# Designs tried in a protein design run: peptides against a protein of PDB entry 2Q3Z. Part 129

Target 1, 272 residues: chain A of PDB entry 2Q3Z
Amino acid sequence: YVLTQQGFIYQGSAKFIKNIPWNFGQFEDGILDICLILLDVNPKFLKNAGRDCSRRSSPVYVGRVVSGMVNCNDDQGVLLGRWDNNYGDGVSPMSWIGSVDILRRWKNHGCQRVKYGQCWVFAAVACTVLRCLGIPTRVVTNYNSAHDQNSNLLIEYFRNEFGEIQGDKSEMIWNFHCWVESWMTRPDLQPGYEGWQALDPTPQEKSEGTYCCGPVPVRAIKEGDLSTKYDAPFVFAEVNADVVDWIQQDDGSVHKSINRSLIVGLKISTKS
Target 2, 254 residues: chain A of PDB entry 2Q3Z as posed
Amino acid sequence: YVLTQQGFIYQGSAKFIKNIPWNFGQFQDGILDICLILLDVNPKFLKNAGRDCSRRSSPVYVGRVGSGMVNCNDDQGVLLGRWDNNYGDGVSPMSWIGSVDILRRWKNHGCQRVKYGQCWVFAAVACTVLRCLGIPTRVVTNYNSAHDSNLLIEYFRNSEMIWNFHCWVESWMTRPDLQPGYEGWQALDPTPQEKSEGTYCCGPVPVRAIKEGDLSTKYDAPFVFAEVNADVVDWIQKSINRSLIVGLKISTKS

## One batch from the design tools (peptide; made by RFdiffusion4, then SolubleMPNN)

Design b2_p21_4_s1 (from b2_p21_4, 12 letters changed)
Fold by OpenDDE base, seed 3:
Structure b2_p21_4_s1 (fold): chain B 272 residues (1-272), chain A 21 residues (1-21)
Amino acid sequence: as target 1 above (272 residues)
Amino acid sequence: EVRTTVLYRPSWEEPLVLTWE
């Protein structure tokens, strides 16, 4: 997972799985230097360089920093997300074929945000950076991926008597979403949570005030242990959220219905 | 019975929710 520079990223839908080739290129010329620059411009370094540097031996710490720095939210991070199909002043997220060009553009333009990214781009760049820093990492695709905004492990829809969705649609289920899993020990947790850790660099929800996510043990998610740092409830919801429909009648009555037809979560990890 | 999907959107944008049966 550290040595592989070429790979595939899964996309599409659960019924129609697609993939794209991706050049991670973690060993290409200058990429390591760029990754180190990424660490040196992170908010924690700028606040206290000594403290930040002293913690860079921890893959837990570095993973969390990278998760936050791959997106440009809150900091001088790499990528600006955009989803409105208006990419004229940058590069369409669908046009990228590798992480190297993105990272080089970021560095060469004075660490200005690169336009533009979406989930697989964020994940792929994070994968490159983490691999470059010696952390075994793979891209993960989750189909029917839930975005829980209120930490209740539910995706809730309000519907009228005809089943039409009403009101705020803030909570959602994406056809697919990408993040990364990194292999590391977790000395900050009880024994048994070493192994794959989920990290999500796509800006979705803030974690401790920053748009970052993880690391959280994949084992904890699988076993339903939501007490483990970081962000276990959020990641758990991405793959396991229940869907609830609140059906509102004209008389003001509300009927709660568990939507059994919506199956959240189908995770596919890369094999290399 | 009603299936719902959303086009990929960040939390600060209104997602397009599609439903089908």
Scores: peptide ipSAE 0.027, ipTM 0.532, DockQ to the pose 0.069
Fold by OpenDDE base, seed 1:
Structure b2_p21_4_s1 (fold): chain B 272 residues (1-272), chain A 21 residues (1-21)
Amino acid sequence: as target 1 above (272 residues)
Amino acid sequence: EVRTTVLYRPSWEEPLVLTWE
């Protein structure tokens, strides 16, 4: 995975899978240097350089830092997310074809946030950075990906008798969402959790005060071990939240639908 | 009493029916 510079990122929907070519370009000139700059401008380095540097031998630590630094939330990170289809003052997320241009733009403009990214862009840039740093990494696409905002592992829809959603839709399910999985040992956990670790650089929820997510063992998610750091409940919900449809009748009664409107989660990894 | 409602779906998909008591 470290050696692969070109690949595909899967998009679309569960029933209509699409893909785009992507140039990760981790071996292109100057990219490694940019990745090192990314580490040197992270909040932990700025707070205590010696401590930060001493921990860079840990892929767990580095992975978490990269997850936070790929987005510009809370720091001088790489990308600003935007989803409202108003991209006139930047670059449309849909126009990117590789990580190299994004990283170069970030560095060349004094580490100013690049406009704009969405999930696959965040994931792809994170993948490039992690590969540059010697961490085997792949992009993952999850269809019908849930965003649990209240940590109850549920996505609840309130509907009238006609099935129309009522009120503000606070929680959402993405048609697809992308993040990365990195291969690493987990000496900080019980034995058996080495292997692929999920990391999500798209700013969705704060983890310990920072918009970052993971690393969490894919095995822990598969087995439902929600006590495993980092952010197991959130990642678990992305791939396996229960959808509950509540029907509100005119008489004021509320009923739970016997069947659910959607099944969350269909994960596929990047294929080369 | 068992009741049902049909959710809007794209034309190429089967309608989704929700059922409640």
Scores: peptide ipSAE 0.168, ipTM 0.736, DockQ to the pose 0.045
Fold by OpenDDE base, seed 2:
Structure b2_p21_4_s1 (fold): chain B 272 residues (1-272), chain A 21 residues (1-21)
Amino acid sequence: as target 1 above (272 residues)
Amino acid sequence: EVRTTVLYRPSWEEPLVLTWE
């Protein structure tokens, strides 16, 4: 999880799993230097360099910084996300074959955001950076991955009698979503939460004012301990949210579907 | 009264079935 530079990222759907080859390239020339630049341009460093540097010995701190800096939201981060198939002014997320080119482009253009990324691109770049910094990391794919925007652990769809979705479609379930898991101790938590920690660099929700997510113990998610920092409810919802379908009839009545339309969550780790 | 709506998608996926009272 540190030494492997080539691997596969799982994509597709639960019923039709696909994979793409990916060059993480954490040991290629100049990549470590770029990772250090990434740390040096993060908002916390710019605010107080001494404090930021003093905390870089903590993989918890570094992981959180990297999660925020892989996306360009609210900072000089690496990637700009885009999902509308309009990639003419950049590179299609589907065109990337490795993290190295992305990181080099970012650095060579004065830390200007690289266009464009989607979840697996964000995750893969984060994986490269974390590995460069000595943190064992793997890419994780979750099929039927929920994006809970209101922290209620529910994905609610409002539909008419014909099943057509009505109203706000902000909450969604991805066919697949990728993030990373990093191995670290958690001295900031109660004993027993060492091990794999989930980090999500795809800009989905703000955590403490920044588009970042984690680290949160995978064990905490598995056991349903949503009190653990960071962002346990959000990550829990990604893999365990309940889907509720509300049927709005013409008479104004609202009814809950008695069957589950979708089961959230099927996790697969990167195969290197 | 139990009502059911079946949504067919132009995909390989199985249809979505919604049932409500």
Scores: peptide ipSAE 0.140, ipTM 0.680, DockQ to the pose 0.048
Fold by OpenDDE base, seed 5:
Structure b2_p21_4_s1 (fold): chain B 272 residues (1-272), chain A 21 residues (1-21)
Amino acid sequence: as target 1 above (272 residues)
Amino acid sequence: EVRTTVLYRPSWEEPLVLTWE
């Protein structure tokens, strides 16, 4: 998971699994230097360089920094996300075939955000950076991935009496969503949570004021321990949220219905 | 709301599949 430079990223849907080849390229010329620049421009380094550098031996600390710096939200991060199919002033997220070109563009343009990324692009770049820094990392695809915005472990839709969705569609389910898992010990937690840790660099929700997510033990998510830092409830909801339909009747009454047609939480991890 | 993105290139690699029920 550190040495492999080529792999596949899984996409599509639970019923129709698809994939793309991806060049992670963590050992290509200059990539390690770019990863170090990424660390040196992070907000924690700018605030206190000595403290930041002293903590870089911790994969927990570094993982959290990288999850925040792969996106350009709140900092001089690598990628700008865009989902509206208007990519004329940049590169379509669908056009990328590897992390190397993205990282080189970022560095060569004075650490200016690269346009554009979506979940698999964010995850793939994070995977490259973490591998460069010696942290075993893999890309993970979760089908029917829930984006819980209010931390209630539910995806809620409002519908009229005819079943039509009403109002703003704030909460969302992705047909697929990608993040990374990194192998590390967790001395900051109770014993038993060493192993794979989920990290999500796609800017979905803020964690402690920054668009970052994790690390959280995969074991904690699997066992439903939502008290485990970082961001266990959010990651748990991605893989195990219930979909609720609030149906407003003509008489003004509201009926709660559990939508069982969407099964949240089919996770596929790469072996490369 | 469901967002969709689909790119197709088949591979012989077998993924590790985990369910969270």
Scores: peptide ipSAE 0.029, ipTM 0.468, DockQ to the pose 0.025

Design b2_p21_4_s2 (from b2_p21_4, 14 letters changed)
Fold by OpenDDE base, seed 3:
Structure b2_p21_4_s2 (fold): chain B 272 residues (1-272), chain A 21 residues (1-21)
Amino acid sequence: as target 1 above (272 residues)
Amino acid sequence: EVRVTVLHFPHLEEPLVLTWQ
């Protein structure tokens, strides 16, 4: 997980698994230096360098920093996310085949955000950075499947009267999400939560004021311990939820259309 | 307590809103 530079990013759907070869390249020239720059431009370092540096021995702390810095939200982070198929002023997320070019572009342009990323790009870059920093890490792809779990967690989204999701439709239909898992001890938690920890660098929700996610023990997610830091409810929701479709009528009324449980029933990780 | 999580799935242009108790 630390030593592997080549791998696959799994994409597609549970019914049609697609993968792309990915060059993580954590040992390529200059990549370690770029990862160190990433740490040195993080908001916590800029606020208090001594405190930040003193905490870099903790993979828990570093994991949170990296998950926040891989996206450019709230900081001088690496990637700008975009999902609307309008990539004319940058690079299409689908064009990337490795983390090295992304990281080099970021550094070479004065730590200016690289356009553009999506979930697998964020995850792959985070994986490279974490591996480079000596944290065993793998990319995880979760595929959604229809499954009735009768969950208390509800994912809601709105459709028009024709059953179409509101908003600008992208031609890209993905039935998956990617994040990373890192191996670490959790001395900040009760015993038994060491091992794989989920981290999500895709900017989705703020955690303690920053677009970052995790680390949260995979065990906690499996056991439903939603009180476990960090961001257990969010990560749990990524893998287990009821989906509620709401239809907005022309009169502005909103009606529940479909209630179905989704399970991320197929989890695929990169090899070590 | 009602908690809300917003999820950005690539297949959706708009985020999904998760509500949980």
Scores: peptide ipSAE 0.028, ipTM 0.469, DockQ to the pose 0.084
Fold by OpenDDE base, seed 4:
Structure b2_p21_4_s2 (fold): chain B 272 residues (1-272), chain A 21 residues (1-21)
Amino acid sequence: as target 1 above (272 residues)
Amino acid sequence: EVRVTVLHFPHLEEPLVLTWQ
């Protein structure tokens, strides 16, 4: 999870999984330097460099910083999210094939946000950065496991460059969502929460005032411990939802469908 | 026939309602 530079990101739906090749490239020339610059331009460093640097020994702290800095919301972060299919002034999220070009563009343009990303792009860049910093990390694609094709829904949030909600269309419905899981100890938690931690760099919700998410123990999510920091309720919602289907007849009558179920997330990790 | 899917998420105050035609 640290040494592998090539891999696959999974997309599509639980019924139709697609693989996209992705070059993480954490060992390519200059990438480590770019990752260090990313840390050095984060708001916490700018506020108090000594305090920020003293905390970089913590993968919990670093993971949270990276989660926030991969998106350009609130800071000089890497990627601008866009979900409206208007990519003419940038690069379509679907066009990226690796993290290296994104990171180099960001750095070479004075740490200006790169246009554009969506969940898998955010996750892949975060994965590169975290691996580069020595944190074992994988991209996770979550699919809904609902029986009906129409129930394979996950929610992503559309945010502008300032992290503001774009009206009533702020919530996008997708068949999948991508984030990262990083391996770390959690000395800040009770014993047993070491291991894979979920982090989500896609700007969806603010955590402690910043568009970042996690780290939260995957175990906590699996066990339903929503009190566990960070952002357990949000991550739990990304992988679990109560679904109730209704059928409206042509006469306007509404009936509860037999297809009511709990959606449990199917997680597919990056293939190395 | 119109299908309505109601999604309940812990982080949302209100359920998300989706209509399919």
Scores: peptide ipSAE 0.045, ipTM 0.544, DockQ to the pose 0.460
Fold by OpenDDE base, seed 2:
Structure b2_p21_4_s2 (fold): chain B 272 residues (1-272), chain A 21 residues (1-21)
Amino acid sequence: as target 1 above (272 residues)
Amino acid sequence: EVRVTVLHFPHLEEPLVLTWQ
């Protein structure tokens, strides 16, 4: 995984997998320097450079920092997420073909957020950065395990500043999600949790005040040990959400049917 | 505008609500 520069990101439902060609480009000119800049502009470095630098020997610490810095939420991070199809003032998430252009744009514009990303873009950029920093990393796609194409794991709502659901519920249906898995030891946990650790750079939930997720042992998620740091309940949720079926009537009306059964999602790793 | 993702899980009493900007 570390030595591959090009690969495929998997998208779609469990039945309809789309392969997206992606250039990770971790060995391209200047990319390592950009990854180091990413570390040097993180909030922890800005608060206490000496403490941050002393902790960069820990892949657990670095992974968590990178997870937070790949998104621009609450920091000088790389990518701004957008899902509403309004990409006219930036680049459509579907238009990216690699991490290098994204990282170069970010650096060249003074660490200004790049518009725009979605889950696979966040995951791919995180994968590039982590690989560049010497952490074995792969992109992972989780698909809805339901046999029905109308089933969904995630429902997105737009809310106003007061937390009220806006009347035009533009519910975005997610049939898949992408994150990364990184190989590391976990000296901060009980023995046996070394190996692949899930990290999610897509801004979704705050962890310790920052939009970041993980690292959490894949083993812990598999075994249902939600007590393990970091963010085990969240990652467990990403792979075990209820299936929501959407029934469209002839009049165009859409109804939700929620399946309360626990369903484990299908995971597919990037080939390269 | 705040984006909210709602996750429904049988093991949670309430749906998990993820909020981001």
Scores: peptide ipSAE 0.034, ipTM 0.424, DockQ to the pose 0.098
Fold by OpenDDE base, seed 1:
Structure b2_p21_4_s2 (fold): chain B 272 residues (1-272), chain A 21 residues (1-21)
Amino acid sequence: as target 1 above (272 residues)
Amino acid sequence: EVRVTVLHFPHLEEPLVLTWQ
């Protein structure tokens, strides 16, 4: 997971799985330096360099920073997302074949956002960066079940303190979505949540004021522990597009009624 | 900020709303 530079990113639908060859290139010349620059331009570093640097020993912290910095939302991040098929002023997300060119373009243009990315591009760049930083990482593709023609609309909204939805209803209907999973310990959680952690660099929802997601234990998602930081409910919704009976307890905790038969979604990890 | 996930299910007349901080 750290050493593999070549791999496949899965795309398409559950009925039509497409793999794309991708050069992660984490050991290519200058890529590590670019990853370090990415850390040095993150908002937390700019706010307090000493505090940020002191926390870079934590893969939890670094993973969260990288998740935020791979997208250009809120910061000098790497990629600008676009989904409207109007790519004439940049590069089509479909044309990328590796992370190296993207990262080099970003650096060479003074850390200006690279146009354009979609979920697999965000995930692939995040995978490269995390691997460069010594964090075992893989790209994960989740396919919505094609059996129900009823595409479950996952709509995430930001609500202000008054419960008012802020922003346009961006219905992100994904036939598939890509994110990354990174292997790390979770000393900040109860025992047993070590292992694969989901991170999503595609800008969808803000977490603690930044467009980032995770890390959240894959185990927590599988077990329906939605109280687990970070962003367990969001990642759970990404994985389980279909009917989730949620039981809200009186304490405000939301638990999935785990009916295993209702888990819809095909998860495919990077093939190395 | 409160995060809200709205799940639209074809079999439900109303969307499922998930809220978390």
Scores: peptide ipSAE 0.023, ipTM 0.386, DockQ to the pose 0.059

Design b2_p21_4_s3 (from b2_p21_4, 10 letters changed)
Fold by OpenDDE base, seed 5:
Parts: sequence; C-alpha cells; structure tokens
Structure b2_p21_4_s3 (fold): chain B 272 residues (1-272), chain A 21 residues (1-21)
Amino acid sequence: as target 1 above (272 residues)
Amino acid sequence: KTITTVLHFPSWKEPLVLTRT
C-alpha cells in the first residue's frame, strides 16, 4: 500500500466490473517534491504556516488537507472535474494512465489546475500523494454510489404521472465512484477506530466550508456510527442511501414507483 | 444492500461515468 507503484482501478458497473491499469508512481523523480509543494500551497498553510507545519505529523490532518487539495475547488488544487464530455480544451479524464503526468503538469504550470478529472482520477492522484507522504493508501471503487446532497440518506426523484422529472435533478447515483482509504490511528476519536479511513477528493459536497471529505473510520461506516468525524453521514450515504422515486399526481398525492433493484455499496479495493 | 429505482444507468459499453447534472 506504500511501496507498489503500479496497480489497477476498478470501473464499469456492478454487473460488468472492469479495470484499468494505473501508474501511481509515488517514487518517481520529483514526485515527493511536488507533494510537498501541494502542502505548502494549501489554504491552511497560507493562513498560518507555523500551525499547518506543526500538524503535518498527523495523518488525520494531512489526509484531510490532501482530500481538499487534489481538487481545485476553493484553492490552488490539482484537478478540475468535468463530466459533460466537453474536454477539447484539456485532457479527457479517460485518457490518463497515471498520476505522475498529472502532478508534473500541475507543478510545471505554476500550480494551475489540470483539465480534467473524474472520480478515479481524483482518487488515484490522492493515493499517489498520500503514499508519497508515507500514509498507506488504496483506491476504492463503490458501485451504485449515491450522492446525497441534503444528508437525509435518501436519493429522491419526483415525476409526474407521465414519468417526467419535476424540478432539478440534483441528487444522483453514480454507476461507480472512487475514493481512497488510508491506514491511520485516530487519537482524536474514542478507542477502536484505528485502521482504514475513507477520504474522498472528488468535489461533491463541502465539509466545514471546503470541498473535502474524511477521514472517517471504515469501521464507523460499517457499524452505522454517524456521529464520527469526519463526514460520516455523507460517506455512509454513498454506500447505504435508499432510492425513492416518487410519482406526483395533480391532486398532490404521491406514490412510490418501482422499476428495478440494484445492489448498493459493492466496494472493491486495490490490493497493491 | 439492495435498492429499488427507475433510474437509467449506463451499460458497460457506454461512457464510464454518468453525466453530472
């Protein structure tokens, strides 16, 4: 989880799982230096360098910083996300084969955001950075992954009697989503939450005002302890949210529509 | 865990990720 530089990232769908090869390259020339630059341009360092540096011995602190800095939302982060198939002014997310080129491009262009990333690209770059910093990390893929925007553990859609979606379709389920898990102790929590911690660098929801997510103990998610910092309800919803498709009638009545069943929360992690 | 939905999910031959709305 630290020494392996090449691996695979799982993609596709729950029924048709596939993977792509990925070069994490955490030990390639100059990559560690780029990871240190990433820390030195983070908002917390810019606000108070002494305080930021004093906390860099904590993998909890560093993990949270990295999850925020891998995306360019709110800061001088590495990657700009895009999901609309318009990639002509950059590199298609599907074209990347490793983290090294992305990190080098970011640094060589004065820490300008790299175009473009999607979930597996964000996760893979985060994995590289965390491994460079000595934190055991793996990429995780979750199929039928929910994006809960209102923290109610439900993904709700509203339709009229003709099946037309009413209002903005903001909440969604990804066919797959990727994030990382890092191994660390949690001295900031009650005993028993050491081990794998989920971190999500894909900009989905703000946590304490910044597009970042985690670390949250995988154990807490499995046991349903939603009070555990950081972002337990959000991560829990990614793997456990229920989908409700409502049909609304003109008289204001609503009923649930049923079409098909999907397996939720099928999680696969890299073994490298 | 299993959920019931009417959502249209892409097939394995379609783009890797759903278009974000």
Scores: peptide ipSAE 0.018, ipTM 0.547, DockQ to the pose 0.041; fails the geometry check
Fold by OpenDDE base, seed 1:
Structure b2_p21_4_s3 (fold): chain B 272 residues (1-272), chain A 21 residues (1-21)
Amino acid sequence: as target 1 above (272 residues)
Amino acid sequence: KTITTVLHFPSWKEPLVLTRT
């Protein structure tokens, strides 16, 4: 989880699991220096350098900073997310084969945001940075599974006969989502929450005013302790939401889409 | 607190951020 530089990222769907090779490259020349630059341009450092530096011995603190800095939404972060298939002014998220090129581009262009990323790209870059900083980290992929009977959250959305989402909610469900899990102690919590901690660098919701997520103990999520910092309810929903896709026909009838009734719950971690 | 779950549709067109309040 620290020494492996090449691995695989799981993609696709619960029914059709795929993977791609990925070069994390945390030991390649100059990557550590880039990770240190990432820390030195974070908003907390710019606000109070001494305080930020004094807290860098905490993997909890560093993990939270990295989750915010891998995306560029609130800061001079690494990646700009885009999901509308319009990548003409940058690089398609599907074209990346490793974290090293992304980090080098970011640094070489004066810490300007790299275009573009999606969830697995955000997760992979975060994994590289955290590993480089000595924090054992793995990429996690969460799939929707229609057979997961243990899902605790129900999300419903409606489509017309043409598959267009109806209503004011433009929110769509991913077939898969990627984030990272990092191994650390949690002296800031009650005993028993040491181990894997979920961190999500994909800009989805603000946590304490910044697009970041975690760290939250994987154990807390499994046990349903939603009071545990950071962002336990959000991460819990990512892994335990039931999605019901309704199709509304012209006659006003509503039918469940058999193909899109998804139960969130199949989580796969990388072995390398 | 708003809970957002994101699911990827097979079409790769737009991120689905499902917000639950």
Scores: peptide ipSAE 0.042, ipTM 0.548, DockQ to the pose 0.051; fails the geometry check
Fold by OpenDDE base, seed 3:
Formats: C-alpha cells, sequence, structure tokens
Structure b2_p21_4_s3 (fold): chain B 272 residues (1-272), chain A 21 residues (1-21)
C-alpha cells in the first residue's frame, strides 16, 4: 500500500458501483516535505513542539493528527469541505485527479486551506500523507453510510401521521462515504487490536474537541467493542446504524418503528 | 412512507438528496 502511487476510489451507490482513477503521488518531489510541514503546523505542535515531536514515532498519534489536519476545521489544515455545488471561488471537488496538486497548492499558498473537498478528496489526501509518512494506508468506501450525530447508533427520522419527514434532518445516510484504513499496532489498547485502523478525515463530528476521527481498530468495529479508542461508536454507526422512524400522531402520541427498507453499510476496500 | 437519502454524488448533475416513497 505504501508503494502504490496510482489507484482507484470507489463511488456511486451500492447497486451501481463506480470508480475514479486517483494519483496519490506520495513519492513525488516535495511531497514528503509538505507532509512534514503539515505536522509542524498542527495544533499539538504549536502548543508543545517537544511533546509533539516525541510522539511522531507513533502511528496512532500521527494518524490522529493527520485525520484532523487534512480538513481545515479548527486548524491550518489542508482542505475546506463544501457540498452545495457552489465552487466558483475555488476548485470543484469533482475536478481533482490526485493528491499532489492539492498538497502543493496548500503549501505554496502559505498553508492556506484549499477549496474544495468532499469525502473521497479528504480520504485520498489523508491516504497520500499517511503513505508518505510510511504508514500502510488504503482508501475505503462505505455505501449507505450513516452519519450519527447524537451517538445513539441510530439514524432517526421524525414523521407525521402520513409518514412525511418532519423537523431537522441533521442525521443522514450518504449514498457513499470514503475514509482510510491504516495498518498499525495499538500499544495503547489491550492485545489483539493491531492491524487495520479506521481514520476519517472528513469533518463530520468532533472528537475530543477537534474534527478528526480514529484511529479505531477495524476488529473492534466488527466485534462491536465500542469502548476502544478512538471514536468507535461513530465509526460503528457509519457501517451498522439502525434506522428508526418516530411517527407522531394527531393526538401527540409517538410510535417507534424500525425502518428495514434502509440498510446501512456496505464497505469495500481498495486494492491499489 | 417517505425516506430521505443524502447523496454524495461525484457529479454536479446529480441531486444531493433523494426522496423515496
Amino acid sequence: as target 1 above (272 residues)
Amino acid sequence: KTITTVLHFPSWKEPLVLTRT
């Protein structure tokens, strides 16, 4: 995974899987230097450079830093996310064909956020950075990916007596979502959680006050161990959340119904 | 029964939200 510079990112829907080619370019000229700059402008370095540098030998620590720094939320991170189809003051997320141009733009503009990214762009840039830093990493795509905002492992829809969705639609299911998995040991956890770790650089929810996610053992997610650091409940919900309809009647009564028509989670991993 | 799926399309030609009955 570290050696592969060209690959594919899976998109589309569960029933119609698409892919795009992507140049990760982790070995292109200057990319390593840019990755090091990324580490040197992270909030933990700015707070205590010595402590930050002493921890850079840990893939767990570096992975979490990179997850936070690929997005520009809360820091001098690389990409600004945008989903409203208004990209006139930047570059459309759909226009990117590789990570190298994004990283070079970021660095060349004084570590100013690059406009714009969406999930696969965030994931791809994170993959490039992590590979560049020697951490085996792959992009993964999850179809029917849930975004749980209240940490209850449910996607909840409020409906009237006619079944129409009411109120705030904050919780959602994406047709697809991308993140990365990195191979590392987990000396900070009990034995057995070494291997693939999920990291999500798309700014969806805050983890310990910062828009970052993971690393969390893929094994922990598969086994339903939600106590493991970091962000196990959120990642678990992305792939396993149940959908619940809260149906309000005219008399004010509320009925809970499990929606079995929406199946959350179909994860595939890239081989390149 | 109406369900909403937020669609993360790789193309500007596609809607962001799909409503399903």
Scores: peptide ipSAE 0.090, ipTM 0.583, DockQ to the pose 0.045; fails the geometry check
Fold by OpenDDE base, seed 2:
Structure b2_p21_4_s3 (fold): chain B 272 residues (1-272), chain A 21 residues (1-21)
Amino acid sequence: as target 1 above (272 residues)
Amino acid sequence: KTITTVLHFPSWKEPLVLTRT
């Protein structure tokens, strides 16, 4: 989780799992220096360098900073996300094969945001940075990653009798989403929450004013303890919702269809 | 009554923005 420089990132769908090779390259020349620059340009450092530096002994603090700095939202972060297939003025997220080139480009262009990233790119870069900083980290893929807006732990599809999707399309489920898990103690929490902590650098929602997520104990998510910092409700909603497929009849009646293929929260973690 | 539906998308088609509140 620290020593491996090459690995795989899982993609695709729950039914059709795919993977891509990825060079994390945390030990390549200059990468550690770039990771330190990343810390030195974070908003907390710019606000109070002494305070920021004094807190870098905490993996919890550093993890949260890295989560925010891997994306360029709200700061001088590394990657600009884009999902509309218009990548002509940059590099397609799908063309990256490792974190090293991304980090070097960022640094070499004066910490200018690199175009472009998506979830696995964000996660992979975060993994590289955290590993460089001595934090055991792995990339995680969650299939059917969703958000439960009504807090019923259900992600609902509504279809007509012909199987066509009906209603508001405001809710979205990714076929897959990637983030990282880092191993650390949690002295800031009650005993028992040491171990893997979820961190998400993909800019989805703000946490304490910054596009960042975590660290949150994986155990807390598994046990449904949503009171734990950071961002437990958000992460929980991505991994613990049940998918319900409804068929609406012309008379307005709705009945549940059995769709075993729709399972939220199928998580795959890398072993290295 | 608004019926909210959930759609599956590949990550490269549309961004997913989630609310935490």
Scores: peptide ipSAE 0.028, ipTM 0.571, DockQ to the pose 0.063; fails the geometry check

